# Designs tried in a protein design run: peptides against a protein of PDB entry 5KEZ. Part 79

Target 1, 320 residues: chain A of PDB entry 5KEZ
Amino acid sequence: NVAIYNPFRPWWERYQPVSYKLCTRSGNEDEFRNMVTRCNNVGVRIYVDAVINHMCGNAVSAGTSSTCGSYFNPGSRDFPAVPYSGWDFNDGKCKTGSGDIENYNDATQVRDCRLTGLLDLALEKDYVRSKIAEYMNHLIDIGVAGFRLDASKHMWPGDIKAILDKLHNLNSNWFPAGSKPFIYQEVIDLGGEPIKSSDYFGNGRVTEFKYGAKLGTVIRKWNGEKMSYLKNWGEGWGFVPSDRALVFVDNHDNQRGHGAGGASILTFWDARLYKMAVGFMLAHPYGFTRVMSSYRWPRQFQNGNDVNDWVGPPNNNGVI

## One batch from the design tools (peptide; aimed at target 1 Q16 D253)

Design b2_p28_6_s4 (made by RFdiffusion4, then SolubleMPNN; from b2_p28_6, 15 letters changed)
Fold by OpenDDE base, seed 5:
Structure b2_p28_6_s4 (fold): chain B 320 residues (1-320), chain A 28 residues (1-28)
Amino acid sequence: as target 1 above (320 residues)
Amino acid sequence: REIVLPEDWPQWVRDMRLKYIESFERLN
């Protein structure tokens, strides 16, 4: 991915890929293989956060400032390490003046235009689908158990399906023969939007962002909410079917106050209430649970916003 | 630039969406 130095190596640089090389601040491919092997050998499975909707930001300077030193040129849409060129992006399909999503009421625009400047891949093209599938299959071969698909709302469900149909079975060294990768898709659906989580049920599980938001309001006792109201927690609260839900109290975005859920989201910053929420989540049978492991950073609020929300994990001069 | 959201969205959803978009625009 792109190496960002202003601010200094933020967490979000990981979501600006320039290649599919397994070479980042977390380590190289050999180190990754070693980790996956050691984890699998003790029954711990690895699920990769796969960024396949886009490449890096359109305004990033061209050069070799990347975690693996690969050359890239956002201006010309040149990513030779893949390789991608200008023919592999949705620039010609997006009809907005800026090239970015401007109208979230337009599902086509949400899927064909750039998410906050991130170069949008033409996932309708078989070439692009194949390059992504090759990346994911390489990970499957290493021994990962499945994937989180980043920014799934911004991809057509059919394009995702086409990619998933190209995936191999899981590595038989650790998984039963014929096992399929576990797929969960990041879809923010709090209601009222044209794109629904149900559009993606055919591809795998989806994130249920209403879970953390609603649980937060209840535990915080906002708006007269009571714990006793959780008697019909799950589908009774308008959540997606349990067998399609991946649930969580917080994630890396909304623990910084800018993701789906707003101020209701409970985090480690509110330790007592957070423990209550996590305990409840783990005790209740609804959905597939995910527990957050995070870190403290020097928060600095200006006008209600943390100007240091970019801060990544503890590191040694950029190396984790 | 102006971001257009559906007019019939609940206000709380609109608020959350705008905050989300605004936050990530600062990042890129």
Scores: peptide ipSAE 0.213, ipTM 0.806, DockQ to the pose 0.054
OpenDDE base, seeds 1, 2, 3, 4: peptide ipSAE 0.051, 0.018, 0.007, 0.013; ipTM 0.679, 0.295, 0.341, 0.411; seed 2 fails the geometry check

Design b2_p28_7 (made by RFdiffusion4)
Pose (drawn by RFdiffusion4):
Structure b2_p28_7 (pose): chain A 320 residues (1-320), chain P 28 residues (1-28)
Amino acid sequence: as target 1 above (320 residues)
Amino acid sequence: STAVLEREWRWGLEAKAAAETGTATVPP
């Protein structure tokens, strides 16, 4: 991923890929393989955050400011470490004047245009699908059990299916024969938009962002909500079917207060209420549960938004 | 649309703005 120095090494630089080499601030390929093997050998599975909708920002300066030293040039669309060229991006397919996503009532541009200027991969091309599949198969053979598909709303459900069609079964040393990767797709669907999370049920589960937003408001006793109203919690509140939901109280993104749910999202900063919300979630049968494990940062709210929400993990001069 | 963008990708907008300064990849 791009090594971003202004601001200093933000957590979200990891969502701007430069290549598919397994080389990050978290470690190299040897350390990654070692982790996956050790965890599988004690029965704990690894799920990978797959960033496959885009490479890095179109305005990022060319050079080797990358976590492995790989060269890249966003202006010329050259990512030789993969390799990707200008033929591999959606510049000619997007119809907005800016080339970015401008209107979320237009399902097409949400898919074909740049998400906040991030170079949008042409996922309809077999070559691009193959390079992504090669990356995910490398991970599957190492022994990962599934994937979080980042920014799934900005990918066509069919393109996702074409990529998944190319994946190996899970490593037969640890998983039964014919086992398939666990897929959960990150789609923020609070209603009122043309894209529905149900559009993605063919590919795997989806993140149910309504879950934590509603639970936070209820536990905080905001907007007239009471815990007694949770008697019909689940699809009775308009959530996706339980067998398609990945649920959580907060995630790494919206715990910073800017996300789906804003200030209502309970986090470790609200420890007393947070424990109650996690407890309710873990006790209730709805969904497959994910628990957040975080790091502290110097929060500094100005106008209800944290100007330090970009701060990366605890580090000494960028070393985690 | 703007509200959805800010809700879901506020940090992405900040990242784009930082990249446009030309200093995002310049080490200290």

Design b2_p28_7_s1 (made by RFdiffusion4, then SolubleMPNN; from b2_p28_7, 16 letters changed)
Fold by OpenDDE base, seed 5:
Structure b2_p28_7_s1 (fold): chain B 320 residues (1-320), chain A 28 residues (1-28)
Amino acid sequence: as target 1 above (320 residues)
Amino acid sequence: SQKVLNQTEYGGLRMRAWYQTGQATVAP
C-alpha cells in the first residue's frame, strides 16, 4: 500500500493498495505464512481483510513511496506491480463531474465512481477479476480460512460472485477437503438508499450495521429506548436474517465517529457500557459475532471532530 | 439522518457515507 507521511503513517493508508504483494508494515510474506501456519496448527483461523474494490487515492503522488517499494502512478492509473493500467478502472463509466461518488441514492455512482477519491477498479473485466482471484487464491493456498470483502457496497454483487467462483477450496492441510472460504461483505445498509444488504446474500454473510447502532441507543437509553425492547432482538428489529448477519458493537471506522451508526456506537472509550454491549452480543444467538480489538490514541476534538482520527496502532517510527 | 464524507486534497480519507433508518420494532 501507499506510505503516507502527512499525517505520519495513518491507519487508513492500509486501505490504499498499489499491489497485491504481502509486504506491509505488519510484515513480509514469509512472516505472514509463518503466522498462518502457527495459528492453524492450534485451531485459530485467519480471515483476511481484502481490499479489492479500488487502488490508492487519485491525488497520491506517483513514485515508489509504498510499503514494498513498488512503483505506482495514480494520475495515469499505472500499477505495474499487478499490473493495472488505465484500461482497468471505471473512469469512463463514472458520469459525475468530480469522478467521485456524489449521490448515494444513485446506485450506479456508488458502484462505478470513486469512493472518496480511491481509484475504482473495473470489476466487470475478466482480467481484473482474475488478478484479484489470483491474489485471494494465493492467500487461500497459504492457509487462510476466508475473507472480509472491504467496500462491498461499492461493488456489483455479480462481479463479486464472478471473483468468488474463481476461488480454490481451502487448504486441505488444515480444512476438510472441499471446504469453501468463509465470506463476509462490508455493506452499510441503514436504510434510505437503493443498495440493500439483501443484494449480497448470495455471496456470503453481510455486515449488519443496524446492530451496533441500535444497541448503542438502547444501552445509552437514548430516545426512550429500554432494554426490555430487546426481547425480539434480531430480525424482529428489522435486521437481516441471522444466518446472513455478521454482527459487531463497533469497527475501526465507526469507533472514530464517522462510520455507520454515528454517535450511538459504543466503544472502549465508553468502558462500562461497551462491556455491557459486548456481553449482550456474545450471549444472544443472533448473527455471527465479531469482537473488536483496538487501541487508544490521543483524541483531540476540534469543532466536534477528532483531528487525530487518523492515528494508527502503536508503532515504532511507523513500523508495527 | 445521513452523513457524507469527502476526500481530502491529498486523497487520504477512507470513510463512507451512512444513513439512519426509522425506529425499530418495539417488543410487546
Scores: peptide ipSAE 0.025, ipTM 0.605, DockQ to the pose 0.057
OpenDDE base, seeds 1, 2, 3, 4: peptide ipSAE 0.027, 0.024, 0.026, 0.026; ipTM 0.590, 0.611, 0.626, 0.599; seeds 1, 3, 4 fail the geometry check

Design b2_p28_7_s2 (made by RFdiffusion4, then SolubleMPNN; from b2_p28_7, 14 letters changed)
Fold by OpenDDE base, seed 2:
Structure b2_p28_7_s2 (fold): chain B 320 residues (1-320), chain A 28 residues (1-28)
Amino acid sequence: as target 1 above (320 residues)
Amino acid sequence: SQAVLNMTERGGLRMRDWYLTGQATVPP
């Protein structure tokens, strides 16, 4: 991914890929392989956050300022380390004036235009699908158990399926022969937009963002909400079917105070309430549970916004 | 209740803002 130095190595640089090389602030491919092996050997499985909707931002300067030193040129859509070229992006497909998503009520814009300037990959192309599949298959062959698909809302479900259909079975050194990768898709569906979580059920599980948002409201006792209302928690609250849901109290985005769920989201900053929420989630049978492991950073609020929300995990001069 | 999600760019970062435009309904 791109190496960002202003601000200094933010967490979100990871979501601006310039190659599919396994070389980041967390380590190189050998170190990753070693980690996967060690984890698998003790029954801990690895699921990779796969950024496959886009490459880096269109405004990033060309050069070799990347975690693996790969050259890239956003202006010319040149990513030779893949390789991608201008033919592999949706620039000509997006019809907005800016090239960015301007209206989230237009599903076509949401999927074909740039997410906040991030160069949008043409996932309709078999070439692009194959490059992504090769990346994911390399990870599968290393021994990962599955994937979180980042920004799934911004990809056509059929394109995702086409990629998934190219995936290998899991590594038989650790998984039963014929095992398929576990897939969960990040789809922010809080209602009110045309793209629905149900659009993606055919590909695997989906993130249920209503879960953390509503649970936070209840535990905070906002709007007259009571714990007794959780009697029909799950589908009874309008959530997706349990067998399609991946649930969580918070994630890296909404932990920073302005993500999906707003101020209702409980985080480690509210330790007591957060423990209650996580405990409830783990005890309740609805959905597949995900627990957040995070870190403290020096929050500085200006006009209600944390100006340090970019701060990444503890590191040594940018190296994790 | 209706939720509106807005995407903003700050320093090249994908930012997601959620606004609640109505009161949450309690399921029966």
Scores: peptide ipSAE 0.027, ipTM 0.615, DockQ to the pose 0.077
OpenDDE base, seeds 1, 3, 4, 5: peptide ipSAE 0.025, 0.026, 0.026, 0.026; ipTM 0.596, 0.640, 0.610, 0.606; seeds 1, 4, 5 fail the geometry check

Design b2_p28_7_s3 (made by RFdiffusion4, then SolubleMPNN; from b2_p28_7, 16 letters changed)
Fold by OpenDDE base, seed 3:
Structure b2_p28_7_s3 (fold): chain B 320 residues (1-320), chain A 28 residues (1-28)
Amino acid sequence: as target 1 above (320 residues)
Amino acid sequence: SQAVLNTEEYGGIKMEEWYKTGKATVAP
């Protein structure tokens, strides 16, 4: 991915890929393989956050400022380490003036235009699908158990399906023969927009962002919400079917206090309430649960917003 | 209970701004 130095190595640089090489601030491919092996050997499975909707931002400077040293040029859509070229992006398909998503009520824009400048891959092309599948299959062959698909809301479900259909079975060294990768898709559906979580049920589980948001309001006792209302928690609250839901109290994005769920989201910063929420989630049968493991950073609020919400994990000069 | 959330009602920012600040850039 892009190595960003202003601000200094933010967490979100990981979501601006320039190659599918397994060289990042966390380590190299050999170290990753070693970790996966050691984890699998003791029954701990690894799921990869796969960024396959896009490459890096269109405004990032060309060069070799990347975690694996690969050259890239966003301006010319040149990613030779893949390789991708200008033919592999949706620049000609997006009809907005900026080339970015301008209206989230337009499903076509949401899927065909750039997510805030992130170069949008043409996932309808078999070439692009194959490159992504090769990346994911390499990980499967290493021994990962499945994937979180980042920014799934911005990909056509059919394109996702086409990629998934190219995937190998899981590594038989640790998984039963014929096992399929576990797939969960990040879809932010709080209602009111044309793209819905149900559009993606056919590909695997989906994130249920209503879960953490609503649970937060209840535990915080906001707007007259009461714990007794949790009697019909799950589908009774309008959530997706339990067998399609991946649930969580917070994630790395909404932990920053804005976006999907906003201030209602409980985090480790509110330790007592957070433990209550996580405890409830783990005790309740609804959905597949995910627990956040995070870190502290020097929060600095200006006009109600943390200006340091970019701060990445503890590191040694950018290296974990 | 309300199944549909208004992000602004719960102290959130619009999705567009969230994506800008949280994934692509620090500036909206």
Scores: peptide ipSAE 0.022, ipTM 0.557, DockQ to the pose 0.115
OpenDDE base, seeds 1, 2, 4, 5: peptide ipSAE 0.020, 0.019, 0.019, 0.021; ipTM 0.541, 0.504, 0.512, 0.551; seeds 1, 4 fail the geometry check

Design b2_p28_7_s4 (made by RFdiffusion4, then SolubleMPNN; from b2_p28_7, 14 letters changed)
Fold by OpenDDE base, seed 4:
Structure b2_p28_7_s4 (fold): chain B 320 residues (1-320), chain A 28 residues (1-28)
Amino acid sequence: as target 1 above (320 residues)
Amino acid sequence: SEAVLNTEYYGGKRMEAAYKTGKATVAP
């Protein structure tokens, strides 16, 4: 991915890929392979956060400022380490003046335009699908158990399906023969927009962002909410079917006070309430559970916004 | 008393400001 130095190596640089090389702030491919092997040998499975909707920001300077030193040029849509070119992006498909998503009530914009300036891949093309599948298959062959698909809301479900249909069975050294990768898709659906979580049920599980938002409201006792109201928690509260849901109290985005869930989201900053929420989540049978492990950073609020929401995890001069 | 909350909209975007900042010129 892009190496950003202003601000200094923010967490979100990891979501601006320039290649599919397994070479990042966290280590190289050999180290990753070693970790996967060690984890699998003790029954711990690895699920990769796969960024396949887009490449890096359109305004990032061309060069070799990347975690593996690969050259890239956002201006010309040149990513030779893949390789991608201008033919592999949705620049001509997006109809907005800016090239970015301008209206989230337009499903076509949400899928075909750039997410906050991130170069949008043309996932309708078999070439693009194959390059992504090659990346994911390499990981499968290493021994990963599945994937979180980042920004799934911004990809057409059929394009995702086409990629998934190209995937190998899991590595038989650790998984039963014929096992398929576990797929869960990040889809932010809190209502009010045309794209629905149900659009993605055919591909795998989806993130249920209503879970953390509503649970936070209840635990905080906002709007007169009470714990006793959780009697019909799950589908009874309008959440997706349990067998399609991946649930969580917080994630890396809404932990920073923005995006889906708003201020109701509980985090480690509210330790007691957070433990209550996580405990409840783990005890309740609804959905597939995900527990967050994060880090502390020096928060500085200006006009209700943390100006340090970019701060990444503890590191040694950028190396995690 | 038991209640079921209706679906509420809190936005469909994720960390828009952070990603926009990331588009700035990358220092060496």
Scores: peptide ipSAE 0.030, ipTM 0.632, DockQ to the pose 0.116
OpenDDE base, seeds 1, 2, 3, 5: peptide ipSAE 0.023, 0.024, 0.021, 0.023; ipTM 0.605, 0.626, 0.592, 0.613; seeds 2, 3 fail the geometry check

Design b2_p28_8 (made by RFdiffusion4)
Pose (drawn by RFdiffusion4):
Structure b2_p28_8 (pose): chain A 320 residues (1-320), chain P 28 residues (1-28)
Amino acid sequence: as target 1 above (320 residues)
Amino acid sequence: SLKLDGFEVPSGGTLKWPEHFAFVKRVP
């Protein structure tokens, strides 16, 4: 991923890919393989956050400011370490004047245009789908059990299916024969938009962002909500079917207060209420549960938004 | 009962990244 130095090494630089080499601030390929093997050998599975909708920001300076030193040039669309060229991006397919996503009532541009200027991969091309599949198969054979598909709302459900069609079964040393990767797609669907999370049920589960937003408001006793109203918690509140939901109280993104739910999302900063919300979630049968494990940062709210929400993991001059 | 099912890691990353997710499932 791009090594971003202003601001200094933000957590979200890891959502701007430069290549598919397994080489990050978290470690190299040897350390990654070692982790996956050791965890599988004690019965704990690894799920990978797959960033496949885009490469890095179109305005990022060319050079080798990358986590493995790989060269890249966003202006010329050259990512030779993969390799990707200008033929591999949606510049000619997007119909907005800016080339970015401008209107979320238009389902097409949400898919074909650049998300906040991030170079949008042409996922309809077999070559691009093959390069992504090669990356995910490398991970599957190492022994990962599934994937979080980042920014799934900005990918066509069919393109995702075409990529998943190319995946190996899970490593037969650890998983039964014919096992398939666990897929959960990150789609923020709070209603009122043309894209529905149900559009993605053919591919795997989806993140249910309504879950934590509603639970936070309820536990905080905001907007007239009471815990007694949780008697019909689940699809009774308009959530996706339980067998398609990945649920959580907060995630790495919306714990910073800017996300789906804003200030209502309970986090470790609200420890007393947070424990209660996690407890309710873990006790209730709805959904497959994911628990957050975080790091502290110097929060500094100005106008209800944290100007330090970009700060990366604890580090000494960028080394984690 | 609850059982730890797994961890989520960054793309190409490891549990050295301190922020991560744990998957927890219910078992009889």

Design b2_p28_8_s1 (made by RFdiffusion4, then SolubleMPNN; from b2_p28_8, 12 letters changed)
Fold by OpenDDE base, seed 1:
Structure b2_p28_8_s1 (fold): chain B 320 residues (1-320), chain A 28 residues (1-28)
Amino acid sequence: as target 1 above (320 residues)
Amino acid sequence: ALRLVGYVIPFGGTLKEPEHEELVERVP
């Protein structure tokens, strides 16, 4: 991914890929392979957060300022480490003046335009699908059990399906022969927009962002909410079907107060209430549960916003 | 609230309480 130095190595640089090389501040490919092997050997399975909607930001300077030192040029859409070129992006499909998503009520913009300047991959192209599948298959061959598909809302469900159809079976050293990767898709659907979580049910599970938001409201006792109202928790609260839901109290985005739940989201900063929420989530049968493991950062609020929301996990490797 | 730099969730993606409350079945 791109190495960002202002601010200094933020968490979100990881979501700006310039190649599909397994070489980042988290480690190199050998270290990753060793981790996956060790985990699998004791029955712990690994799921990868796969960023396949886009490459890095269009405003990033060309050069080799990236993990693993791969050259890239956002201006010319040149990512030779893949390789991608100007033919592999949706620049010609996006009809907005900025090239970015301007209207989230226009599903075509949401899927064909750049998410906040991130260069949008032409997932309709078999070449692009194949490059992504090759990346994911490499991970499958290493022994991962499945994937979180980042920014799935910004991809056409059919394009996702086409990529998934190219995937290998899971590694038979640890999984039964013929096993398929577990897929869940990040789709932020809180209502009010044309893109729905149900559009993606055919590809796998989806994130249910209403879960953490509503649970937070209840546990905080906002709006007269009571714990007793959780008796019909799940579909009874208007959530997606349990067999399609991946549920969580918080994630890395909404933990920082950004979107998809706002101030209702409980986090480790709210220790007592957070433990209650996580305990409830784990005890209740609705959905597939994910527990957040996060870190502290020096929060600094200005005008209600944490100006240090960019701070990434502790890392002393400043080279890569 | 916006998703962090590089990922912006539009304000329209914020929880709209009135819309969601209508879908919630309360237990007495």
Scores: peptide ipSAE 0.036, ipTM 0.532, DockQ to the pose 0.029
OpenDDE base, seeds 2, 3, 4, 5: peptide ipSAE 0.027, 0.042, 0.032, 0.034; ipTM 0.502, 0.542, 0.521, 0.550; seeds 2, 3 fail the geometry check

Design b2_p28_8_s2 (made by RFdiffusion4, then SolubleMPNN; from b2_p28_8, 12 letters changed)
Fold by OpenDDE base, seed 3:
Structure b2_p28_8_s2 (fold): chain B 320 residues (1-320), chain A 28 residues (1-28)
Amino acid sequence: as target 1 above (320 residues)
Amino acid sequence: ALRLVGYVVSQGGTLKEPEHEELVERVP
């Protein structure tokens, strides 16, 4: 991914790929392989956050400022480490003036235009699908158990399916022969927009962002909400089917006030209430649960916003 | 900064559980 130095190595640089090489601030490919092996040997499975909707931001400077030293040029859409070129992006398909998503009520924009300037991959192309599949298959062959598909809302479900159809079975050193990778898709569906979580059910599980948002409101006792209302928690609250849901109290985005849920989201900053919410989630049978492991950063609020929401994990001069 | 986009969820739940079809899950 890109190495950003202003601000200094933010967490979100990880979501701006310039190659599919497994060398980042967290380590190199050998170290990753070693970790996966050691984890699998004790029954701990690894799921990779796969960023496959896009490459880095269009405004990032060209050069070799990347975690693996690979050259890239966002301006010319040149990613030779893949390789991708200008033919592999949706620049000509997106019809907005900015090239970015401007209207989230337009499903075509949401899927064909750039997410906040991130160069949008042409996932309808078999070449692009194959490059992504090769990346994911390399991870499968290393021994990962599955994937979180980042920004799935911004990809056509059929394109995702086409990629998934190219995937290998899981590594037979640790998984039964014929095992398929576990897939869950990050889709923000709070209602009111044309893209629905149900559009993605055919590919695997989906994130249920209503879960953390609604639970936060209840635990906080906002707007007269009561714990007794949780009697029909899950589908009874309009959530996706339990067997399609991945649920969580918070994630890295909404922990920082980004994206879905707003101020209702409970985090470790509200330790007591957060423990209550996480405890409830783990005790309740609805959905597949995910627990957040995070870190402290020096929050600085200006006009209600944390100006340090970019701060990445603990590191030694940028090295994790 | 890179951000996901979403909206504030309205308050309250529903009393009616929606019906759904069983789906095949991709699992290890």
Scores: peptide ipSAE 0.035, ipTM 0.461, DockQ to the pose 0.026
OpenDDE base, seeds 1, 2, 4, 5: peptide ipSAE 0.026, 0.036, 0.031, 0.027; ipTM 0.550, 0.453, 0.592, 0.575; seeds 2, 5 fail the geometry check

Design b2_p28_8_s3 (made by RFdiffusion4, then SolubleMPNN; from b2_p28_8, 10 letters changed)
Fold by OpenDDE base, seed 4:
Structure b2_p28_8_s3 (fold): chain B 320 residues (1-320), chain A 28 residues (1-28)
Amino acid sequence: as target 1 above (320 residues)
Amino acid sequence: ALKVDGYVVPFGGTLKDPEHEILVTRVP
């Protein structure tokens, strides 16, 4: 991914890929293989946060400022380490003046235009699908158990399916023969937009962002909500079917006030209430649960926004 | 709802900031 130095190595640089090489702030491919092996050997499975909707930001300077040293040029859509070229992006398909998503009520813009300036891959192309599948298959062959698909809302469900149909079975060294990768898709659906979580049920589980938002409201006792109202928690609250839901109290985005989260989202900053929420989530049978592991940073609020929301994990000069 | 670049984003929807999507919510 891109190495960003202003601000200094933010957490979100990980979500700006320039190649599918396994060289990151966390280590190289050999170290990753070693980690996956060690984890699998003790029954801990690895699920990769796969960034496949896009490459890096369109405004990032060309060069070799990347975690694996690969050259890239956002201006010309040149990513030779893949390789991708200008033919592999949706620039000609997106019809907005800015090239970015401007209207979330237009599903075509949401899928075909750039998310916050991130170069949008043409996932309709078999070439692009194959390059992504090669990346994911490499990980599967290493021994990962599945994937979180980042920004799934911004990909056509059929394109996702086409990629998934190219995936190998899991590595038989650790998984039963014929096992399929576990897939969960990040889709923000709190209502009011044309894209629905149900559009993605055919590809795997979907993040249920209503879960953390509503649970936070209840535990905070906002809007007259009571814990006793959780008696029909799950589908009874209008959530997706349990067998399609991945649930969580917070994620890295809404922990910082971004994405599908508001003031109701509970985080480790509210330790007591957060523990209550996580405890409830783990005890309740609804959905597949995900627990957050994060870190403290020096929050500084200006005009209601944390100006330090970019701060990455504890690191040694950018290396985790 | 918020008006963003001439478009209406309803509460519960998302809007774009420079680097992330932001949920539009009503809070007490």
Scores: peptide ipSAE 0.009, ipTM 0.425, DockQ to the pose 0.024
OpenDDE base, seeds 1, 2, 3, 5: peptide ipSAE 0.017, 0.006, 0.016, 0.015; ipTM 0.360, 0.285, 0.406, 0.463; seeds 1, 3, 5 fail the geometry check

